# Designs tried in a protein design run: peptides against a protein of PDB entry 7Z53. Part 25

Target 1, 150 residues: chain A of PDB entry 7Z53
Amino acid sequence: PRIKNQADCIPFFRSCPACPGSNITIRNQINALTSFVDASMVYGSEEPLARNLRNMSNQLGLLAVNQRFQDNGRALLPFDNLHDDPCLLTNRSARIPCFLAGDTRSSEMPELTSMHTLLLREHNRLATELKSLNPRWDGERLYQEARKIV

## One batch from the design tools (peptide; aimed at target 1 N55 M56)

Design b2_p19_2_s4 (made by RFdiffusion4, then SolubleMPNN; from b2_p19_2, 8 letters changed)
Fold by OpenDDE base, seed 4:
Structure b2_p19_2_s4 (fold): chain B 150 residues (1-150), chain A 19 residues (1-19)
Amino acid sequence: as target 1 above (150 residues)
Amino acid sequence: ADLPVRGVPADPPPPPLPE
């Protein structure tokens, strides 16, 4: 708050004094989470990888999703195309390749896979909403704006 | 959420999402 006369204020536990007799607008405090998400694991830190993680079949600014499997209609991470896929070699019967993500560890820990999947879905959701709000944005604009929000 | 709007003219609905 903007304090005009500090002499009319009393010390409070927060950064600014409380001024009960001042003309300062009293507002309800809202606790909100201030977080920064480094989504480099989702988008890739290198341009060649970043391009491989995108859906280039349209101008919707989407990240690529798995074309073989879905989770009750929800998107899963795409598979990588490795010659010697360690995930396939680990379990021949499962026949599940390693996932492609910005983080090479995406298939090493289920927790990472889940996080990547969540953020993938969020990006695609945001891109979809941005397309609705800005119909003439191309895929690059949608992708970049969604990436900035995530 | 507050998403950016750039005042772009409306287009036909986009195709359905691939997911």
Scores: peptide ipSAE 0.022, ipTM 0.455, DockQ to the pose 0.019
OpenDDE base, seeds 1, 2, 3, 5: peptide ipSAE 0.011, 0.010, 0.015, 0.020; ipTM 0.419, 0.428, 0.469, 0.444; seed 1 fails the geometry check

Design b2_p19_3 (made by RFdiffusion4)
Pose (drawn by RFdiffusion4):
Structure b2_p19_3 (pose): chain A 150 residues (1-150), chain P 19 residues (1-19); non-standard residues A16 CSO
Amino acid sequence: as target 1 above (150 residues)
Amino acid sequence: SVLQDNSDTTPTLELRLNS
């Protein structure tokens, strides 16, 4: 109904096999995320990304927030610096890149981005309250406690 | 202020799978 040219096709990349190039093993695929319901979409599933998502400027246990833009004084997710950045293409003049989050698909829909941004703010809210209650806690403890709650 | 440790630019496994 839409593609009249049969020489055309819809693009598709096979998933990455767990055992590349093998003739012995039955091909299986890979999960890049923790299977647990643990908010890995907020905090990341790999140690370097997790550090990049954190605010390292102080001992407050906060996730990093966007430094150029706010939503009526509230935090937005930080930008990611991707090589193949699809978000810039949606509006050339706006030059707004994809967001950095615990998962790489946070920018796929603005509706989805809103949920990520919401959980970012909630973490920082909890960490702030926990600091008021327990001034002796360092940045790592505040981070872990807020993460546990989220 | 905000400081991020973005020193490691290695693509994540999730990013590679989604690419």

Design b2_p19_3_s1 (made by RFdiffusion4, then SolubleMPNN; from b2_p19_3, 9 letters changed)
Fold by OpenDDE base, seed 3:
Order: sequence, then structure tokens, then C-alpha cells
Structure b2_p19_3_s1 (fold): chain B 150 residues (1-150), chain A 19 residues (1-19)
Amino acid sequence: as target 1 above (150 residues)
Amino acid sequence: MVKRDDSDTRPTLEQLIYS
């Protein structure tokens, strides 16, 4: 039966298939994440996302933070800029977008949001300390070294 | 990726986490 009420429809798309060989009869999804333990949940698995997660306005090697809200002076995750943002769609009165993180699920549960926020804060703390210890380091080196520690 | 060399003056993981 066709769903008549499209207003309540939840879009759900099947993942892209991985086709390693001609004799593979079982469909497996392609892995879009890094295969390394590299904190990709914080930094992303793709270069464009990784760039969007960074504060590129300076050479401090920091991750981007929320520009509208803080937690008693502490940084929060930046907002994403999604077309058809599910967070905006679910709570139209609050008008709070989904959070941007390396893991797209960062806004699905408060526990995930908290963990990503913590790791973002830790990265920025490390980058700040590394800058203090190494004043001549540029933003890229600071970011990468902080990322290695995280 | 930052290469490690013999002149590496970076703080250790322990120094950064537990200082």
C-alpha cells in the first residue's frame, strides 16, 4: 500500500553497495569511514567535512565551536548547515539546528552530543597548550598534533 | 601527517594529559 500521508514520511535511503568481485552474491555496503582508530567521529572521514570542522579563521589549529551558545564559558559543538535539517524539522519552535561533528549521529542522543563536545573541548585544550609550548607552530601542525593525541 | 625525527621536541602524551 502507498503511504498517503507524506507529511509523516521519514526518508530512508539504502547504502551504496560494495562490489569487490564478480562472484560476490551477497550485497554489502561500502564503508565510508576510515579503517583506522583515528578519532574520525571528531575529525570526520572525508577532507571536506574535516575542513568544515576546523576553525580556519586563525592559525591556532582549533576546531570550530558554536557561535551562539556556550556552557558557562565552555565551547559547544558548532551547528551544521543541513538542507532539510532534521533537528529543525522535529522542533520548529526551538529553531535549533543539528550539531556538526565527524559523526553525523552527534545530535541523535544527548550522550553522543556530550561525548563529541568533550572531545572537541579536549582538542582545543590540547591545541592551545601545544601553541603555548611551540609558539612557532602553524595552525596545521597544531591541529594535526592535537589530533594525534586525541 | 607530521613526521617524527630525532630532534622532536614535542611533549609526550603523558605530559599533555596528566600535567
Scores: peptide ipSAE 0.005, ipTM 0.205, DockQ to the pose 0.023
OpenDDE base, seeds 1, 2, 4, 5: peptide ipSAE 0.000, 0.000, 0.000, 0.000; ipTM 0.211, 0.211, 0.269, 0.218

Design b2_p19_3_s2 (made by RFdiffusion4, then SolubleMPNN; from b2_p19_3, 11 letters changed)
Fold by OpenDDE base, seed 3:
Structure b2_p19_3_s2 (fold): chain B 150 residues (1-150), chain A 19 residues (1-19)
Amino acid sequence: as target 1 above (150 residues)
Amino acid sequence: EVKRDDSDTRLTLEQLIDL
């Protein structure tokens, strides 16, 4: 049966296929994520996303935080800037956009949102402590060293 | 890119553990 009510439809797209050889009997997906343990769910697997996840306004090596809301003075995940933001579309009254994280699913489950928030806080804590210990480190070094610890 | 220096990383971790 064809779904007539498209307002309730959730967009879902298939991933691109991986074609490692000529005798492919089973379709596999391309892995667009990093293949090593690097907390890419927090930092992103692509350079443009990684940059957007960082606070680039200073040399403190911090991740970007929410500019509208805080949790009793503690940082929250920043909002994304999506064209046709699904979070805005699903609940128009709340007017809360999706969160920006290395994992694009960060807004799909509260558990993921919470975990990413904790890791963001931990990164920023580490970067702050590293800055205290190493005042001459620039923002890039602080960010990378904090990322290595996480 | 910051190249990995294992010695620096160890020092950093030790410093953090002592905090």
Scores: peptide ipSAE 0.010, ipTM 0.320, DockQ to the pose 0.023
OpenDDE base, seeds 1, 2, 4, 5: peptide ipSAE 0.000, 0.008, 0.000, 0.008; ipTM 0.329, 0.352, 0.319, 0.390; seed 2 fails the geometry check

Design b2_p19_3_s3 (made by RFdiffusion4, then SolubleMPNN; from b2_p19_3, 12 letters changed)
Fold by OpenDDE base, seed 3:
Structure b2_p19_3_s3 (fold): chain B 150 residues (1-150), chain A 19 residues (1-19)
Amino acid sequence: as target 1 above (150 residues)
Amino acid sequence: MVKRDDSNKTLTLEQLIAL
């Protein structure tokens, strides 16, 4: 290998190919995201991720928020629980994990992190307002209605 | 089956934008 320092190597994998149903000779990757505009960057494209992004401790329909840090009393994105967390690997002294969001790239750049944080805050604001307007709604309905608005 | 509770305020799109 050209790189002598293998300790700092970043593994890079090519995406899996979509199985062509026809004589398509052009390799396309599998679409891992929803095909419609549904704010999947906030809510995830898969049910397990969507559940992990939710605050399931109550019936308020809220997204999960950071438990360690706040921005002047405002919510931040929760931390992920990744095996071999790249954020922990890049800065071992800070011990700050990557953020959990619907988009795995949420921690790649501050601008993206900020947008995800804003949308999380907006969802939680909407869910709170919807609860005020509709006290009898359960957490699932609050979450889904807030999600439809975002 | 989402039971429409008739007591629930359905927000119009306009009301949602105004929030």
Scores: peptide ipSAE 0.012, ipTM 0.351, DockQ to the pose 0.024
OpenDDE base, seeds 1, 2, 4, 5: peptide ipSAE 0.005, 0.000, 0.000, 0.007; ipTM 0.379, 0.347, 0.353, 0.376

Design b2_p19_3_s4 (made by RFdiffusion4, then SolubleMPNN; from b2_p19_3, 9 letters changed)
Fold by OpenDDE base, seed 1:
Structure b2_p19_3_s4 (fold): chain B 150 residues (1-150), chain A 19 residues (1-19)
Amino acid sequence: as target 1 above (150 residues)
Amino acid sequence: EVKRDDSDKTPTLEQLIYS
């Protein structure tokens, strides 16, 4: 684990893995949180959050992307702006804040972060294609149509 | 929700993936 500040750390617990057999290829979790990952988690459940997740600097209907980092040219989730950022508190030397996503747990679970990142990229790809096909569409329509497809 | 008209070119998921 990357936890370095034990005093300010938020205790995150994960379920234990279960490998029932010697030749089992699927690593199961003994207990899993009752949760799901879908497009609604990417776009946010509330309008204020949904707006914050969008790139409002243009009319391309894009979701906001990280402005500091990319993954070999591919987009990453934008950083959140939390007063007491738990991601910064767990590892003060790394100075990497939590991601902003529709699911507040996105930064707590790397699996969720990865899925949200993929769906972010897909949305922006779709919006770009829709812009090419429909040059008259504004950013709102591009965003909504891409959201419906995802 | 955005209203659609006959002039809209909203492709299917298949079209977007394979075209």
Scores: peptide ipSAE 0.026, ipTM 0.442, DockQ to the pose 0.026
OpenDDE base, seeds 2, 3, 4, 5: peptide ipSAE 0.018, 0.018, 0.007, 0.021; ipTM 0.416, 0.419, 0.296, 0.466

Design b2_p19_4 (made by RFdiffusion4)
Pose (drawn by RFdiffusion4):
Order: structure tokens, then C-alpha cells, then sequence
Structure b2_p19_4 (pose): chain A 150 residues (1-150), chain P 19 residues (1-19); non-standard residues A16 CSO
């Protein structure tokens, strides 16, 4: 109904196999995230990304927030610095990149981005309250406690 | 790019968003 040219095709990349190039093993695929319901979409599933998502400027246990833009005084997700950045293509003049989140698909839909941004703010809210209650807690404890709650 | 490759890219970089 839409593609009249049969020499055309719809693009598709096979998933990455767990055992590349093998003739012995039955091909299986890979999960890059923790299977647990643990908010890995907020905090990341790999240690370096997790650090990059954290605010390292103080001992407050916060996730990093966008430094150029706010939503009526509230935090937005930080930008990612991707090589193949699809978000810039949607509006050339706006020059707004994809967001950095615990998962790499946070910018797929603005509706989805809103849920990520919401959980970012919630973490920082909890970490702020927990600091008021327990001034002796360092940045790592505040981070872990808020993460546990989220 | 797959999510695994995007995560590898992210993990290979150090961001200084707030330091």
C-alpha cells in the first residue's frame, strides 16, 4: 500500500549474537540491561554510565541535570554526546541533542522522555529530603538511599 | 546502533556535566 518499488526494502540489523561466529552453539542474543525491576532506566546498567549520570560537584547524592535548559525552573535530563545522534535531525535549527539517561532510548518519544525526567527529579527530591534528615550522610549514601527508594 | 553499542559508547566517555 505504501512502497510500490519492490527493489526497495525496510532496514533491519540482526541482533548481536552472544557467541559470535560459532558453528557449535545455537545462536542466542544479549540483554544489555539488568533484568531486575531496579530503575536501571534511571541509574544505568554499566558502571561508567552510572557515574556519568551522577552529579560529582558536591556530596549531595544527586543525578546530573541539564545545565543550559530548565522546564519552568525544574530540572531536565542532561544531553548525551552521541556520534550518530538522531535527535538533531528532527529539527535542524533547534539543535537540541538526545538526552542522557539510564537507558539509550529515553528520547524515542517525548512522552517517554517525560517519565525519565520525572524520575530524575524524584531522585533529587528524595536525596534532598534525606540530607535534611541525616546531615552526616555523604554523597554516596544519599545516592544509594534515594536510588533504593526510587 | 544497538542499545549495547550505545551503552559501550557512553561507557567509553567521561562526561563532566556537573563536577
Amino acid sequence: as target 1 above (150 residues)
Amino acid sequence: PSERKLLEERSAKTYHIQH

Design b2_p19_4_s1 (made by RFdiffusion4, then SolubleMPNN; from b2_p19_4, 12 letters changed)
Fold by OpenDDE base, seed 1:
Structure b2_p19_4_s1 (fold): chain B 150 residues (1-150), chain A 19 residues (1-19)
Amino acid sequence: as target 1 above (150 residues)
Amino acid sequence: MSDAELLAERSSQVLKIDE
């Protein structure tokens, strides 16, 4: 292996192959995202992930935010809760977990992190404004309407 | 225009400015 210290290996997992048929000649990866332009990078492509991305402690339709850190008072992406967190493994000194977002690559590059953070903030802003405009809307409706706007 | 549409428009404008 290229890495001399195997204890510091990056937990890089190869994508699962798609099995379109019995005669598989080319290893194609499974598409883990929706086929739609639906801001799945923010909301996830699967219901369990989408639920984990939401702040379910209230009925404000908000996405979950970081509980440890803020950007000058502004929300950051929440941390993921991965058993083998690549961010923790690759940067042991900082001890900062990977961010949880609809796209697992949210922590891959600062630019992606920034975009996901921006969209999270925008969703929460929209949900908040929608709540102000529609006080009777429940959290689910607020979330979905904000999602539609994003 | 619905409230949601209005917010969407405003949101889009803000995003354009921030970029």
Scores: peptide ipSAE 0.000, ipTM 0.303, DockQ to the pose 0.022
OpenDDE base, seeds 2, 3, 4, 5: peptide ipSAE 0.000, 0.000, 0.000, 0.000; ipTM 0.255, 0.221, 0.261, 0.266

Design b2_p19_4_s2 (made by RFdiffusion4, then SolubleMPNN; from b2_p19_4, 13 letters changed)
Fold by OpenDDE base, seed 4:
Structure b2_p19_4_s2 (fold): chain B 150 residues (1-150), chain A 19 residues (1-19)
Amino acid sequence: as target 1 above (150 residues)
Amino acid sequence: LSDAERLLELSSQTLKINE
């Protein structure tokens, strides 16, 4: 539905990842059942970090997963490799290092960790489905396409 | 996540490359 009376509108602003040209483009909204999820926390906003978050051992377009632990067979975030890992220092008995995620705060808040984990699983699920639908796609395309629809 | 499922369905219709 379009609001014709501009006086009844409350202005909001959003980020524009790609702004081609000088023309004002009206972006069509996807009929979403839920609120928009910003997945930048999962993929990282910097390219070096983004690469470290990916599984580069194959052409499946997957994000890296924990190689030591799983949650009832489901993926967990990979561990980071920090020189002075604060997570290891916090609880020496647990000996669990900090998680690696697009947001460095992932290990600070369990709620945030859970969100990262869920979106990690969703990305990998989507990438897997896309691979099934498009067997010729390489890892880069699978990763990017899955990233777009997460 | 429900949105992701919907987007996947839409993607299957538009992004699928036929072999």
Scores: peptide ipSAE 0.028, ipTM 0.463, DockQ to the pose 0.033
OpenDDE base, seeds 1, 2, 3, 5: peptide ipSAE 0.022, 0.023, 0.020, 0.027; ipTM 0.429, 0.460, 0.489, 0.466; seed 1 fails the geometry check

Design b2_p19_4_s3 (made by RFdiffusion4, then SolubleMPNN; from b2_p19_4, 11 letters changed)
Fold by OpenDDE base, seed 3:
Structure b2_p19_4_s3 (fold): chain B 150 residues (1-150), chain A 19 residues (1-19)
Amino acid sequence: as target 1 above (150 residues)
Amino acid sequence: LSDYELLLERSSQTLTIDV
């Protein structure tokens, strides 16, 4: 049956096909920017958290990155500052605190941590590219535009 | 809109798996 509450519906689209003029019956799919990734868990849904996730030390519109560790030169999520950090309590010898992200579950699920890390890197990459394209943009503009693209 | 197009052009030639 058809969904009655269309307000909660999410539309999906498929791209058009392209066939060569030759006898090759292979249908090539035309790539289109029709996919959407909800990155709200990366940026935070509340303004105080969103500000804490940003690098406010410069005007580059970047998200904050880990200041202690990197992954082969690539950015990792920043650490949170929890009073009773469950990540520290689970493995006291490792001494690795929980990550700070828009979703508190980011440190609970390795898959979610990975996704947040990838989207963090993508945001910072986009912000860097936007800065190159628009050198006079301030950090707020760069952050917001990169957020829209992600 | 113009910024998006320019960004896509740059990303297309440099981006492989840049995440």
Scores: peptide ipSAE 0.017, ipTM 0.451, DockQ to the pose 0.036
OpenDDE base, seeds 1, 2, 4, 5: peptide ipSAE 0.014, 0.016, 0.017, 0.014; ipTM 0.370, 0.416, 0.446, 0.428; seed 4 fails the geometry check

Design b2_p19_4_s4 (made by RFdiffusion4, then SolubleMPNN; from b2_p19_4, 11 letters changed)
Fold by OpenDDE base, seed 3:
Structure b2_p19_4_s4 (fold): chain B 150 residues (1-150), chain A 19 residues (1-19)
Amino acid sequence: as target 1 above (150 residues)
Amino acid sequence: LSDAELLLERSSQTLRIAE
C-alpha cells in the first residue's frame, strides 16, 4: 500500500451478492449489520449513571421517565437531583431542574435534550414490544436487548 | 409559560419529535 501508517487507514468492505428468483439480471446486496449506533449519550457510559437512568421499580427493562410532567401523554426525561442545580439557579421563575441523561450536556443543548427524549421513548417502546414477544425475559434482558436495537 | 410548557420547550424546541 502507498500509505505506510496503517493505523490511519479506514477499511471498506463489500457485501456479498444474492440472486433471488428467476431474475438473474439484478444483483442484490445481502444486508450485513456489523455494528450498532453508540447510544452511550442516552444510556450512560458508566455503570452508576446507567443504573440511575433505568426504571428499577419493575422488571420491564424501561428507562426512567419524568414523574412530574408529560408531553401530551408521552414521556419526558427524568430530572436530576443536583445540589445547586444550575438550571434552577439560572432561572428562578421557571423552576425547572436539569434533566438526567447519559450526557451531562443534555440540559445545555436543546438539540441534545430533544434527541435524548426521542431515544428514551424509542427504548421504552422497544422494551414494551420485547416484553410482549418474550414474556419470560426479566428486566435486565429486556433492557439490554432494547439497548442493542436502539 | 407553565412548568409543563417550559419542559416541552426545553426538550423539543429545536427538534420536532415524531417517532
Scores: peptide ipSAE 0.029, ipTM 0.619, DockQ to the pose 0.026
OpenDDE base, seeds 1, 2, 4, 5: peptide ipSAE 0.021, 0.022, 0.020, 0.027; ipTM 0.558, 0.523, 0.514, 0.535

Design b2_p19_5 (made by RFdiffusion4)
Pose (drawn by RFdiffusion4):
Parts: structure tokens; C-alpha cells; sequence
Structure b2_p19_5 (pose): chain A 150 residues (1-150), chain P 19 residues (1-19); non-standard residues A16 CSO
């Protein structure tokens, strides 16, 4: 009904195999995230990304927030610096990149981005309250406690 | 320090956006 040219096709990349190039093993695929319901979409599933998502400027246990833009004085997710950045393409003049989150698909829909941004703010809210209660806690403890709650 | 460098990288990335 839409593609009249049969020489055309819809693009598709096979998933990455767990055992590349093998003739012995039955091909299987890879999960890049923790299977647990643990908010890995907020905090990341690999140690470097997790650090990059954290605010390292102080001992408050916060996740990083966007430095150029706010939503009526509230935090937005930070921008990612991707090579193949699809978000810039949606509006050339706006020059707004994809967001950095615990998962790489946070910008797929604005509705989805809103849920990520909401959980970012909630973490920082909890970490702030926990600091008021327990002033002796360092940045790592505040981070872990808020993460545990989220 | 490593932390200061990471904060500055994040700041520069976020500031590079927009018209």
C-alpha cells in the first residue's frame, strides 16, 4: 500500500550474536542491561556511564542535569555526545541533541523522555532530603540510598 | 582532578546545544 517499488526494502540489522562467527554453538543474542527491575534506565548498566550520569561537582549524591536548559526552573536530562545523533535531524535549526540517560533510547519519544526526566528529578529530590536528615553522609551514600529508593 | 574534568566536560557538552 505504500512502497510500490519492489526493489526497495525496509532496513534491518541482525542482532549481535553472543558467540560471533561460530559453527558449533546455536546462535543467541545479548542483553546489554541488567534484567533486574532496578532503575537501570536511570542509573546505567555499565560502570562508566553510571559515573558520567552522576554530578561529581560536590558530595550531594546527585545525578547530573542539563547545564544550558531548564523546564521552568526544574532540571532536564543532560545532553549526550553521540556520533550518529538522530535527534539533531528532527529539527535542523533547533540544534537540540539526544539526552543522556541510563538507557540509550530515552529520546525515542518525548513521552518517554518525560518519564526519564521525572525519575531524574525524583532522585535528586530524595538525595536532597536525605542530606537534610543525615548531614554526615557523603556523596556516595546519598547516591546509593536515593538509588535504592528509586 | 578527575572529578573536575568530568564536570567541565559535561558542562561543555550541555552548553554546546541550541541555535
Amino acid sequence: as target 1 above (150 residues)
Amino acid sequence: TEDEELVMERFEIDMAAGP

Design b2_p19_5_s1 (made by RFdiffusion4, then SolubleMPNN; from b2_p19_5, 7 letters changed)
Fold by OpenDDE base, seed 4:
Structure b2_p19_5_s1 (fold): chain B 150 residues (1-150), chain A 19 residues (1-19)
Amino acid sequence: as target 1 above (150 residues)
Amino acid sequence: SEDEELAKRRKEIDLSAGP
């Protein structure tokens, strides 16, 4: 966030100043803080991976979701397609492959998986809302705008 | 401006997301 007058700012989480102002400024501060939850873990830091994490079947700007399973109607992370999937090798009875996420470690730590899942759902929620507000936006714009908000 | 419009849309989403 651009701070013009630091004297008007209050120290916030991680010594980031929270400046009184418009809702936009507040939202930007929150986004900066959430960026600490490196959104790259959800979206991927590399473009090829980022594309693989997106739902390209429509123009809704959504992240890809699991096509086999849902959590009481709510989205789960998509599965990866690894040649030697360590998740499948770990428990042959479960036959659940590793999840695909921006961080390859997402399947190694359930806590990370949960966070990724929550942010996936939030992105898709935001993209859906943005579509409602802006029906003429294409999938790329919806995706990018939702990503900026998350 | 386009930025203002985008900001407005984001604000609307934020308001709709909360209780």
Scores: peptide ipSAE 0.016, ipTM 0.472, DockQ to the pose 0.023
OpenDDE base, seeds 1, 2, 3, 5: peptide ipSAE 0.014, 0.013, 0.012, 0.014; ipTM 0.458, 0.437, 0.438, 0.447; seeds 3, 5 fail the geometry check

Design b2_p19_5_s2 (made by RFdiffusion4, then SolubleMPNN; from b2_p19_5, 7 letters changed)
Fold by OpenDDE base, seed 3:
Structure b2_p19_5_s2 (fold): chain B 150 residues (1-150), chain A 19 residues (1-19)
Amino acid sequence: as target 1 above (150 residues)
Amino acid sequence: SENEELVQQRKEIDLSAGP
C-alpha cells in the first residue's frame, strides 16, 4: 500500500504489484495469489487469533481493519498490540508497528503485508456482496462463506 | 469474475422478502 495523505497516515510504504485498472483483472490476480498462497495466514489457524482478526462489532462477517489509517480510503491491516513490538525496533525512523495477521511470523515477513492487505480487502468485499445477496445471513455465515471464496 | 460467479452461486431464496 501507498499512503499519500501524510496528514492522516503513518510514514509507511510497502511495495505491491502493479495491477491493471480493470476490477476483473485485479480480482483475477488476487485469485491467483490465493491459489498460490495459503489464505490461512490471513484468517489465522487458531480460534483466538481468528476472532481477533475479525470485526466483531457487527454482523457483517468482516475482517478487522486498521482504525487509524487507510490507504487512499482503502482498508489496511489492523495493528497488533505487542508490548515489545519488534517492528518498531527495526527501521526506527519509520515508527511502524507490526500489523496483526494470521501468521505470527508476519513481523518477520513484511513482504507478505501487501498480499495480506489485498486478501483482507477481497474478503470484506466478498462479505459485503454476500450480505447484499443474502440480507438475512448473520456475520458468522457471511464470514465463513467469504472465506471459502477467497 | 470468478469470485463474482462464486458469490452469485451462494444466493439463497428469501421467501420472506417482500415489497
Scores: peptide ipSAE 0.364, ipTM 0.808, DockQ to the pose 0.019
OpenDDE base, seeds 1, 2, 4, 5: peptide ipSAE 0.357, 0.343, 0.351, 0.354; ipTM 0.806, 0.802, 0.802, 0.805

Design b2_p19_5_s3 (made by RFdiffusion4, then SolubleMPNN; from b2_p19_5, 8 letters changed)
Fold by OpenDDE base, seed 3:
Structure b2_p19_5_s3 (fold): chain B 150 residues (1-150), chain A 19 residues (1-19)
Amino acid sequence: as target 1 above (150 residues)
Amino acid sequence: SEDEELAERRRAIDLSAGP
């Protein structure tokens, strides 16, 4: 989603050492969320994982989204395909597998799950907007440029 | 928004290279 005010933000914050020593504003808070190790928690730090997190069925530069569930029409993280899924083992009645993200802990910590979900949506929003503005860009360019903005 | 501004800048750069 497009974060435009405090109501759109989840109650989560990370420090941004690259930011100036001014008081934390809403924008600074947003930047702090995405500054964590080049957002590798969302995109993955290894190429095999990064590729698995992308939607490769088109040239839109999108991240993969859940194919089974949505949140009122909004995207959710895709499920991982684990043989021994720890998420299924913790709550056997829920039958909800772990989410696939750059950080394997995404499903273990609700704050991470929420953040990853928001950043997923933001990436896809940005990629879509960039495609509209730059129709000649291929999926790789869209993906990388959106990743830089996040 | 800042994201919109960045997107517009990227558009300008890309379009400046010609068709």
Scores: peptide ipSAE 0.044, ipTM 0.648, DockQ to the pose 0.018
OpenDDE base, seeds 1, 2, 4, 5: peptide ipSAE 0.032, 0.039, 0.042, 0.037; ipTM 0.630, 0.646, 0.652, 0.649; seed 4 fails the geometry check

Design b2_p19_5_s4 (made by RFdiffusion4, then SolubleMPNN; from b2_p19_5, 8 letters changed)
Fold by OpenDDE base, seed 5:
Structure b2_p19_5_s4 (fold): chain B 150 residues (1-150), chain A 19 residues (1-19)
Amino acid sequence: as target 1 above (150 residues)
Amino acid sequence: SADEELAARRKEIDLSAGP
């Protein structure tokens, strides 16, 4: 879907900041958002972490999602496994551990958590669409191509 | 095969389509 009312758009342009006549599409919105996000915070800056952030149970090129909770049917970040989990210590009654992301501060900043969640969803959406467009691609190809688009 | 998979051309996703 195209955003018809430009007033409802995030006022950022990535490819052509000085093009007032350009329509904002979903892709442009995502690109605008990702321009301010270090991709390493989503995908991990090192291979061991990057592998932990991926869903390795299939060949769909997906990032791992939370297996315990969803947001109205939509994906959430997976939980980390920390010995001294600061998220558990800050609120003992909630018993919610820290999220696993490319940056340990993701759980400390709700804004980052939200952004990472959105990018997680977008990556998985892109990987799914790429699978449909390129059915012979394996998980590695799907993952890498989706990562390039995000 | 893996070689055939890698040779496949990346297709653009039409994000303007749909609701």
Scores: peptide ipSAE 0.038, ipTM 0.568, DockQ to the pose 0.025; fails the geometry check
OpenDDE base, seeds 1, 2, 3, 4: peptide ipSAE 0.017, 0.020, 0.021, 0.026; ipTM 0.488, 0.495, 0.541, 0.589; seeds 1, 2, 3, 4 fail the geometry check

Design b2_p19_6 (made by RFdiffusion4)
Pose (drawn by RFdiffusion4):
Structure b2_p19_6 (pose): chain A 150 residues (1-150), chain P 19 residues (1-19); non-standard residues A16 CSO
Amino acid sequence: as target 1 above (150 residues)
Amino acid sequence: RPDRFNSPAVTAAVLEAAH
């Protein structure tokens, strides 16, 4: 009904196999995230990303927030610096990149981005309250406690 | 990936919004 040219096709990349190039093993695929319901979409599933998502400027246990833009004085997710950045293509003049989040698909829909941004703010809210209650806690403890709650 | 740092002004805005 839409593609009249049969020489055309819809693009598709096979998933990456767990055992590349093998003739012995039955091909299986890979999960890049923790299977647990643990908010890995907020905090990341690999140690370097997790650090990049954190605010390292102080001992408050915050996740990083966007430094150029706010939503009526509230935090937005930070930008990611991707090589193949699809978000810039949607509006050339706006030059607004994809967001950095615990998962790489946070920008797929604005509706989805809103939920990520919401959980970012909630973490920082909890970390702030926990600092008021327990002034002796360092940045790592505040981070872990808020993460545990989220 | 590099470490990220919130500016003081952004941090203050985040703390105020948390209240």

Design b2_p19_6_s1 (made by RFdiffusion4, then SolubleMPNN; from b2_p19_6, 13 letters changed)
Fold by OpenDDE base, seed 2:
Structure b2_p19_6_s1 (fold): chain B 150 residues (1-150), chain A 19 residues (1-19)
Amino acid sequence: as target 1 above (150 residues)
Amino acid sequence: LPLSYMSPEVLEQVIAASK
């Protein structure tokens, strides 16, 4: 079923990769694929971004999650704080900003959004499990070890 | 996760509890 209320929609910029007039270049797609090798699309390839993707409010080694929305109780990617958020510009009524992820294209392709979301959940699951198995590990250790497993 | 990811202290507790 297609959402009828536009206010409930998260805007995406995705172009059909099978369409000749796609705005998504082959390189962009390749870059997205290559990011899966080290999960940089989830954790970020730069330290400042990586820090912004983490939950720094505790020592649980978790990635940050959306503070406004959940998917039936499950975590969603956090929103970014872009000065000129293109997601907000595409649908003024929805007022849904772009997701924050290791890939700036997190809100351009639903496939990436979903995958990033799943991997976010997996990381947090692993970190939680590692915490239970290693109660004395701090957040940095938990984060790093979970990242290695993902 | 495998047992190898458990801290020695926790692993000992698990082993002890399994006896």
Scores: peptide ipSAE 0.036, ipTM 0.655, DockQ to the pose 0.036
OpenDDE base, seeds 1, 3, 4, 5: peptide ipSAE 0.034, 0.025, 0.033, 0.035; ipTM 0.612, 0.570, 0.668, 0.633; seed 3 fails the geometry check

